# Peptides against a protein of PDB entry 3T6J, part 203

Target 1, 375 residues: chain A of PDB entry 3T6J
Amino acid sequence: PIVESYIGFIESYRDPFGSRGEFEGFVAVVNKAMSAKFERLVASAEQLLKELPWPPTFEKDKFLTPDFTSLDVLTFAGSGIPAGINIPNYDDLRQTEGFKNVSLGNVLAVAYATQREKLTFLEEDDKDLYILWKGPSFDVQVGLHELLGHGSGKLFVQDEKGAFNFDQETVINPETGEQIQSWYRSGETWDSKFSTIASSYEECRAESVGLYLCLHPQVLEIFGFEGADAEDVIYVNWLNMVRAGLLALEFYTPEAFNWRQAHMQARFVILRVLLEAGEGLVTITPTTGSDGRPDARVRLDRSKIRSVGKPALERFLRRLQVLKSTGDVAGGRALYEGYATVTDAPPECFLTLRDTVLLRKESRKLIVQPNTRLE
Target 2, 372 residues: chain A of PDB entry 3T6J as posed
Amino acid sequence: PIVESYIGFIESYRDPFGSRGEFEGFVAVVNKAMSAKFERLVASAEQLLKELPWPPTFEKDKFLTPDFTSLDVLTFAGSGIPAGINIPNYDDLRQTEGFKNVSLGNVLAVAYREKLTFLEEDDKDLYILWKGPSFDVQVGLHALLGHGSGKLFVQDEKGAFNFDQETVINPETGEQIQSWYRSGETWDSKFSTIASSYEECRAESVGLYLCLHPQVLEIFGFEGADAEDVIYVNWLNMVRAGLLALEFYTPEAFNWRQAHMQARFVILRVLLEAGEGLVTITPTTGSDGRPDARVRLDRSKIRSVGKPALERFLRRLQVLKSTGDVAGGRALYEGYATVTDAPPECFLTLRDTVLLRKESRKLIVQPNTRLE

## One batch from the design tools (peptide; made by RFdiffusion4, then SolubleMPNN)

Design b2_p21_2_s3 (from b2_p21_2, 14 letters changed)
Fold by OpenDDE base, seed 4:
Structure b2_p21_2_s3 (fold): chain B 375 residues (1-375), chain A 21 residues (1-21)
Amino acid sequence: as target 1 above (375 residues)
Amino acid sequence: SLGGGPTGLTEEGLPVVRAPE
């Protein structure tokens, strides 16, 4: 078997300031069959990067072909097992030296297990479709999230010698129409500047890239979906995200006004963006469960994903990238914290919905590390 | 890995990892 491993101070999710890495490591075996899909995605990555809603000047100067491998984890030492990984975490290294992507295939396989009777917050008509396509849609989302999410974008930097990695005279901010007015100075990093929002903001960007690019026919073709199946995968991927945004409320602590999980915060932000788009794209309806207790239903109008959802996400994602690239912490924080704010304001009444989410909370899945043997 | 979180684990956030008893 092909064995892959990593070890070190890698993820900063547990640092409130997003800077200090947690010691983590894994040993995994390459899943050749699943890796083939991701290899095809890598082969299309340079083209797909051009589909992202920012100018090439905000993208990496040179495309560096990354590795992308599906892994079956044998052992994982850390506070949590991801579904996918993009390393290194340093944006400067990503853009100059390259990066690696992995999908943790056996972790995803565990995530695919869904019992219909326990599936919360979906319309009955969506449950079977969701169960059918949850797994495949996750493969798509993880691939896009890692490769084209975390693997995309450029930081504007002035080095220690005063040189810029962009042309100050010609590069235009697409949001303002003006020249670039801010950048990262020597020694400044994404995490050092954006601090408390850095991890969640980046996850939000990556998740948004996944949703945005999964609409591209080429992406679905790479994963082997065509026709009605492709449309169902898209629908379920978006549906899963908006549902996740509701579920995210579990990880919000009202008393502290803080989020306890970066990815879930990101998913809530995306939900807020899609709700703001209006036009009946997303609807969250409080209901009464069969037990007579509060419940809720999330509805996504599939017919409005492209017409309403995509443009909203495009604008939002572009703003995320522009603010990231320019090191505009004030603007970035204002944008992100605005969408990450949880109140009980109508019509959504998110704090009330949080009570419903908590009431309907399921026990966390227990992942047991596997064993393997040579025959 | 900024993507080191549960992209595929939407419902429960970070999974709990346990060794076999």
Scores: peptide ipSAE 0.031, ipTM 0.654, DockQ to the pose 0.224; fails the geometry check
Fold by OpenDDE base, seed 1:
Structure b2_p21_2_s3 (fold): chain B 375 residues (1-375), chain A 21 residues (1-21)
Amino acid sequence: as target 1 above (375 residues)
Amino acid sequence: SLGGGPTGLTEEGLPVVRAPE
């Protein structure tokens, strides 16, 4: 088997300022079959980057072909096991030196072990479809999230000599129609500028890229889905995201007005964006369970994903990228924290829904280190 | 993902996608 490993101070989610990495390490074995799909995704990455909703001037000047591998984890040391990894986390290094992507395939497989009767917050008609396509849709989402999410976009920089990595006279901000008015100065980074929102904001951007690009037929073809199967994978990916946005409420602490998990905050933000789009795209309905206690159902109108969902996500994702590229912390914080705010305002009543989410919470699954043998 | 935090599964098995450095 092909063995991969890494070790170091990698992920900064536990740092409130998003700067200091937690010590992490893994040992894993390459899954060749799934890696081949990611290799095809890499081969299409340069073209797919052009499908993202920002001008080429907001994308990296030179495409650097990354590695992408699916791994079956043997051991993982850290506060938690991710489904996917994109390293390094330093945007400047990603822009100039390149990056590596990893999907932790067997971590995803654990997530797929859901009993139908325990699947919360979905309509009965969606449960079987969700169970069937959750796995495949996650593979697509992880691939896009890592490669084209974290692997996309340019930071506008003025170096220590005063030179810009963009043409100040010709580059136009697509949101304002004006010339670029802000950028990163020498020594400034994404994390240093955006600080407390940096991790969650970037995860939100990456998740949004996944949802946006999963609509592209070429992406589904790369993963082996065509026709009705491709449409079902798209539907379940979007359905999973809006459901995750509801589940995210578990990780909000009302008393402190803070989020305890960056990815879940990101998913809640996406839910809010898609709810704001309206037109019956997403509906959350409080219900009463068979036990007589509060429950809820999330419904996604499949027919409105492209007509309503995609345009809403496009606008939002473009705004995320433009604010990131220009280092506009004030604008970025206003946008992101606005969508990340949890209140009990109707019609959603998110604080009340949070109580429902907590009530329906089940015991956390434990991931256990496997045993292996040579055949 | 940029910057590390607790990764893992939600209690219902939703994976947390994490990017490294």
Scores: peptide ipSAE 0.025, ipTM 0.616, DockQ to the pose 0.093; fails the geometry check
Fold by OpenDDE base, seed 3:
Structure b2_p21_2_s3 (fold): chain B 375 residues (1-375), chain A 21 residues (1-21)
Amino acid sequence: as target 1 above (375 residues)
Amino acid sequence: SLGGGPTGLTEEGLPVVRAPE
């Protein structure tokens, strides 16, 4: 077996300022069969990067072929087990030295064991489809999120010698139509500039890349989906995201006006973007459960994913990238915190929905780490 | 920027990780 491991101060999700890493480590075994799918995704990565909704000037100058492996985790020491990992977490190193992606395949597989009767906030007609395609759609989403989400985009930098990594005279900001007016100076990083929103903002960008690129036929083909199956995988991936945006409210603390989980905040932001798109794309309906207590249903109109959802996400994702590239903290914070704000304003009444989410919350599952043997 | 967190984490938390087959 091929064994992989890492250990150290790696992820900064628990730092409110996004800078201090949590000490973590894992031991895992390579899943060769699943890794082969990710290798095909890597082989297409350079082409797929061109499909992202920003000019080439906002993308990395040189594509560095990353490693991508599916891992079956034997042991994980940390505050939580991720579904995927992109390391190192230093943008400068990612741009100059490359990066490694991993999908924690058996972690994903366990998340699929949802009992139909316990599946909250979905229409009955969607439950069976969701159960069937949740796993495959997660594989697609994780692959895109890590490789083309975290692995994409350029930071505009002025180095210690005063040299720019972009042409100041020719590069145009696609949102303003003007020359680039801000950048990262020597010693400034993504985390140091964007601070309290850095982690969640980057996760939102990565998740948005996943949703956006999963619409591309080549992506679905790489994962072995064609025809109706491909469309179902797309639908379930988007459905899962909008559902997750509702579930995210569990991780919001109204009294402190803060989020306790970066990815869930990101998913709420995406939900808000897709709700803002309107046209019946996403509908959240408060209901009464069979127990007589508050419930809710999320509906996604499949027919409007490409016509309404994709354009909305495209515009939003471009804005995220442009603000990130230019180090525009003021603009980035205004955009992101605007969508991350939780109020009780109609029609959504998110604070009221939060009460429903909390009411329907299931007991936290414990992750038990397996043993293994050589045969 | 950060490595991928619980992209697939639903409300239900991560159930018991099965041993690789």
Scores: peptide ipSAE 0.030, ipTM 0.632, DockQ to the pose 0.162; fails the geometry check
Fold by OpenDDE base, seed 5:
Structure b2_p21_2_s3 (fold): chain B 375 residues (1-375), chain A 21 residues (1-21)
Amino acid sequence: as target 1 above (375 residues)
Amino acid sequence: SLGGGPTGLTEEGLPVVRAPE
């Protein structure tokens, strides 16, 4: 087997300022079959990047073909096991030297082992479809999230010599219609500027890219889905995201007005964006479970994903990227924290829903490091 | 273009790695 490993101070999610890496390491084996799908995605990446909702001037100047591999983890040392990884976590290096993408395939497989009777917050009519397509849809989402999410977008920079990596006279901010008024100076990074929101904001951008681009027929074709199956994969991917936004409330601490997990905060933000779109796209309904205790149902209208959801996500995703590119911390924080705010205001009553989420919480799964044998 | 962190929380939260017993 082909063995891969990485080790070092890599992820900064446990740093409240998003800058200091936690020591992490893994040893894994390459899954050749799944890696082949990601290689097809890589082959289409340059074209798919053009489908993202920002001008080419806000995209990387040069496409650098990344490596993308699916790995089965043998050992992992760290505070948590991811499903996908994009490295390095330095934007300057990503833009100039390239990046690597990894899907931790067997971690994903374990996460999908949900029994139908334990599947919370979905309509009964969606449960079987969700169970069937959760795995495949998440493979699509992870691929897009890592490769085209984290792998996309340009930072506007003025270097130590005063030179800009963009034409100040011709580049227009698509949100304002004006010339670019802010950028990163020498020594400023994404994490240093956006600090406490940097990790979650970037995850939100990457997740949004996944949802947005999974609507493209070519993406589904790459993963081997066509016709009705492709539409079901899309539906389940979006459904999973809005459900995850509700589940995310577990990771909010009301007393401290803070989030304890960056990805979950990101998913809640996306839920808020899609709820704001209105028109019956997403509905969260408090209910009573069969046990007589509080419950809830999330409904996504599949017929409105393209007509209502896509435009809403497009506008939001463009704003995320523009604010990121320009280093507009004030604008970025205002936007992101606005959607990340959890109150008990009607109609959603999110703090009340949080109590329901906590009530319905299941025990965490343990992932045990495997032993391997040669046959 | 930094971020590039791990994807993959489920309804169970972050997985916990344990050594085999």
Scores: peptide ipSAE 0.024, ipTM 0.612, DockQ to the pose 0.284; fails the geometry check

Design b2_p21_2_s4 (from b2_p21_2, 13 letters changed)
Fold by OpenDDE base, seed 3:
Structure b2_p21_2_s4 (fold): chain B 375 residues (1-375), chain A 21 residues (1-21)
Amino acid sequence: as target 1 above (375 residues)
Amino acid sequence: SLGRGPTGLTSEPLPVVRAPE
């Protein structure tokens, strides 16, 4: 078997400023079959990058073919186990040296263990479909998230010699219609500039890339989905995201006005974006459970994903990228914190919904090391 | 920025069978 591992100070999610890495390590075995799907995605990556909703001038100048492997994790030492990884975490290195992606396949497989009766906040008619396609849709989402999410976008930089990595005279900011007015200076990084929002903002961008690009038939074909199956995978992927946005409220602390999990904050932001799109795309309805206590239902109109959802996400995702590329911390913070704000304002009443989410919270699950053997 | 996919999924013990390479 092919064994992969890494170890070191890698992820900074536990640092409020996104600077200090947590010591992390894993040992995993390569899943060859699933890795082959990701290799097909890699083969299409250069073309798919062009489908992202920003000008080519905001994309990497040169595509560097990354490694992408599906791994079955045997052991993971850290505060949390991811579903996917993109390393290194330094955008400058990603742009100049390339990157490696991994999907922790057996972590994703946990989705298949979801019991229908325990599945919260979905309509009954969606539960079976959700259970059936959550795993496959998550494979798609993780692949896109890592490869084309974290693996996309250019930072505008002025180097130590004063040279720019972009043409100041010709590159136009698509949001303002003006020339580029801000960039990263020597010694400035994504994390150093965006600080407290950097991790969650980047996760939000990556998740948004996943949702946006999963609508492309080529992506679904790469993963082996066609026709009705492809549409169901798309639907469940989007449904999972809006559901996750509701579940995310568990990780918000009202008293401190802070989020405790970067990915969940990101998912809440996406939910807010899609709710703002209106037109009946997403609906959250408070209900009463069979136990007589508060409950809720999330509805996603699949017929409006392309007509309403995609344009809303496109505009939002473009704005995320432009603000990131230009190092516009003020604009980025205003945008992101605006969507990340949790209030009890109608119609959503998110603080009230949070109480419902907490009420319906499952017991803490533990990650248990699997066994493996050779045949 | 950090290059990590969705987190918060807990895994049950999943037996993995691999063929020798």
Scores: peptide ipSAE 0.018, ipTM 0.537, DockQ to the pose 0.092; fails the geometry check
Fold by OpenDDE base, seed 2:
Structure b2_p21_2_s4 (fold): chain B 375 residues (1-375), chain A 21 residues (1-21)
Amino acid sequence: as target 1 above (375 residues)
Amino acid sequence: SLGRGPTGLTSEPLPVVRAPE
């Protein structure tokens, strides 16, 4: 078997300032079958990057072909096990040297072992479909998230010599219609500029890329889905995201007005974007459970994903990228914190929904290290 | 270096699925 490992101070999610990495390490075995799908995705990456909703001037000048591997984790040391990894965590290095993508396949499989009876916040008619396609849809999402999410976009930089990595005269900001007015200076990084929102913002961008590009038939074909199966994978992927946005409320601390998990904050933001799109795309309905206690149901109108959801996500995703590329911290913070704000304002009453989420919270699942044998 | 925050997709805190005995 092909064994992969990494170790060190890698992820900074636990640092409020996004600067200090936590110690993390894993040992994993390559899943060849799933890795082959990701290799096909990599082969299509340059073309798929063109489908992203920003001008080529906001994309990397040269595509650097990354590695992408699906791994079955044998052991993991850290505060949490990710479903996917994109390294290094430095945008400049990703842009100039390349990057590696990893999907932790067996971690994903474990995440989906929810019993139908315990599956919260879904309509009964969606539960079987959700259970069937959650795994496959998440494989698609992770692949897109890592490769084309984290692996996409350009930062506008002025180097120490005063040279720009973009043409100041010809590059136009698609949101303003004006020339580029801000950029990263020498020594400035994504994390240093966006600080407290940097991690969650980037996760939100990557998740949005996943949702946006999963609508592309070529993506589904790469993963072996066609026809009705492809449509079901798309639906479940989007449904999972909106459900995750509701579940995210568990990780919000009202008293401190802060989020305790960057990805969940990102998913809540996406939920807010899709709710704002309106037109019955997403509906969250408070209900009463069989136990007489508060419950809720999330509904996603499948027929409106492309007509309502995609355009809303397109606009949002473009704004995320433009603000990131230009180093517009004020604009980026205003946008992101606006969607990340949790209030009890109607119609959603998110703080009330949070109480419901907490009430329906499942017991924490424990990942047990798998056994391996040589055949 | 333009540092990106941790790019690991953490799914929902993965329910720790106990391997079936």
Scores: peptide ipSAE 0.022, ipTM 0.597, DockQ to the pose 0.398; fails the geometry check
Fold by OpenDDE base, seed 4:
Structure b2_p21_2_s4 (fold): chain B 375 residues (1-375), chain A 21 residues (1-21)
Amino acid sequence: as target 1 above (375 residues)
Amino acid sequence: SLGRGPTGLTSEPLPVVRAPE
């Protein structure tokens, strides 16, 4: 088998300032069959990047064909096991030198096994569909998240010699209609500049790219879904995200006004964006469970994903990218922290919902490492 | 930016269950 490994100080999720990497390492075997799907996605990546809701001037100048491999992890050393990885984590290197994507296939497989009776916060009519398509929708989301999420966008930079990597005279900020007024100076990075919000903000951008681009028929075709199946995969992917946004409340600490998990914070932000879109797209309804205790239901109107959800996500995602590209920390923080704020204000009453989420919390799954044998 | 997949530590760490091919 083809073996891949990496080690080093890579992910900064455990650093409150998003700068210091945690030591991480894995050994994995290439899954050739699953890698083939991601290779098809790579082959379409340059075209799909053009579908993202920002001008080409805010995208990488040159598309560098990345590697994308599905890996079955044998050993993973770290505080958590991701479903996918995009490296390096330096945006400047990504845009100039390229990047590599991996999907941790056997990690994803764990998410496929959901017991219907334990599935929380979904309408009864959605449960079977959710169980059926959760796995496939995750494959789509991970592929898009890594390749076209983390793998997209440009940072505007002035180097140590004073040269810009963009034309100051012609590049227009699509949000303001004006020339670019801010950028990264020499020595400034995404993580150093955006600091406490950098990790979660980037995850939010990547997740949003996944939701946005999964609506594209070509993406679904690449993963082998057409017709009603494709629509169901889209629906379940979006449904999973809004559900995850509710589940995210577990990782909010009200007493400290902080989030303990970057991805979950990102998913909550997306939920807030889609709730703000209104028009009955997303509804969270407090209920009473069969045990007489608080419960909740998340409803996503599939008929409004394209008409209401997509435009809302488009606007939000464009703003995320523009603020990231221009190094506008003040604007980026205001936007992101605004959506990441958890209050008990009506109609959502998120702090009350958090109590419900905690009440319905599932036990933590144990991480079990596989092995190989000669037959 | 940081690259970690959407299901990497969602609510809690995911176990590895699939045998390598």
Scores: peptide ipSAE 0.018, ipTM 0.573, DockQ to the pose 0.174; fails the geometry check
Fold by OpenDDE base, seed 5:
Structure b2_p21_2_s4 (fold): chain B 375 residues (1-375), chain A 21 residues (1-21)
Amino acid sequence: as target 1 above (375 residues)
Amino acid sequence: SLGRGPTGLTSEPLPVVRAPE
């Protein structure tokens, strides 16, 4: 088997300021079959990057072909096991040297072993479809999230010599119609500027890229889906995201007005964006479970994904990118924290829904180091 | 150096898949 590993101070999720890495490491084996799908995605990445909803001036000047592999984890040491990784977490290195993407395939497989009877917050008619396509849709989402999410976008920088990496006279901010008025100065980084929201904001951008680009037929073809299957994969991917946004409330602490998990905060933000789009795209309905206790149902209208969902996500995603590129912390914080705010205001009553989410919380799954054998 | 924040995708709390007995 092909063995891969990494060790070091890598992920900064546990740092409130998003700057200090936690020491972690893994040993994994390459899954060749799934890696081949990601290689096809990489081959199409340059073309797919052009489909993102920002001008080329806000994209990387040169496409650097990354590595992308699917890994089966044998050992992981850290506070949590991710489904995917994009490294290094240094923008300067990503822009000049490139990056590597990995999907932790067997971690994903564990996530999908939910029994139908334990599947919360979905309509009964969606449960079977969700179970069938959750795995495949998540593979698509992870691939897009890592490769085209984290791998996309340009930061506007003024170097130590005062030179800009963009043309100040010709580059236009698509949101304002004006010239660029802010950028990163020497020594400033994404994490240093956006600080407490940096991690979750970036995850939100990456997740949004996944949802947005999964609508493209070429993406589904790369993963082997066509026709009705492709549409079902899209539907389940979007459904999973809106459901995850509801589940995310578990990770909100009302007393401290803070989030404890960056990805879950990101998913809640996306849910809020899609709810704001209106027109019956997403509906969350409080219900009573068979046990007589509070429950809820999330409904996504598949017929409105392209007509309502895509435009809403497009606008939001463009705003995220523009604010990121320009280093506009004030604008970025206002936008992101606005959507990340959890109140009990009607019609959603999110604090009340949180109580329901906590009530329906499943037992924490434990991932145990696997045995290896020759078959 | 321009650093990016953490880029790891954490899934929903992974259910403990007990191997079917």
Scores: peptide ipSAE 0.021, ipTM 0.576, DockQ to the pose 0.332; fails the geometry check

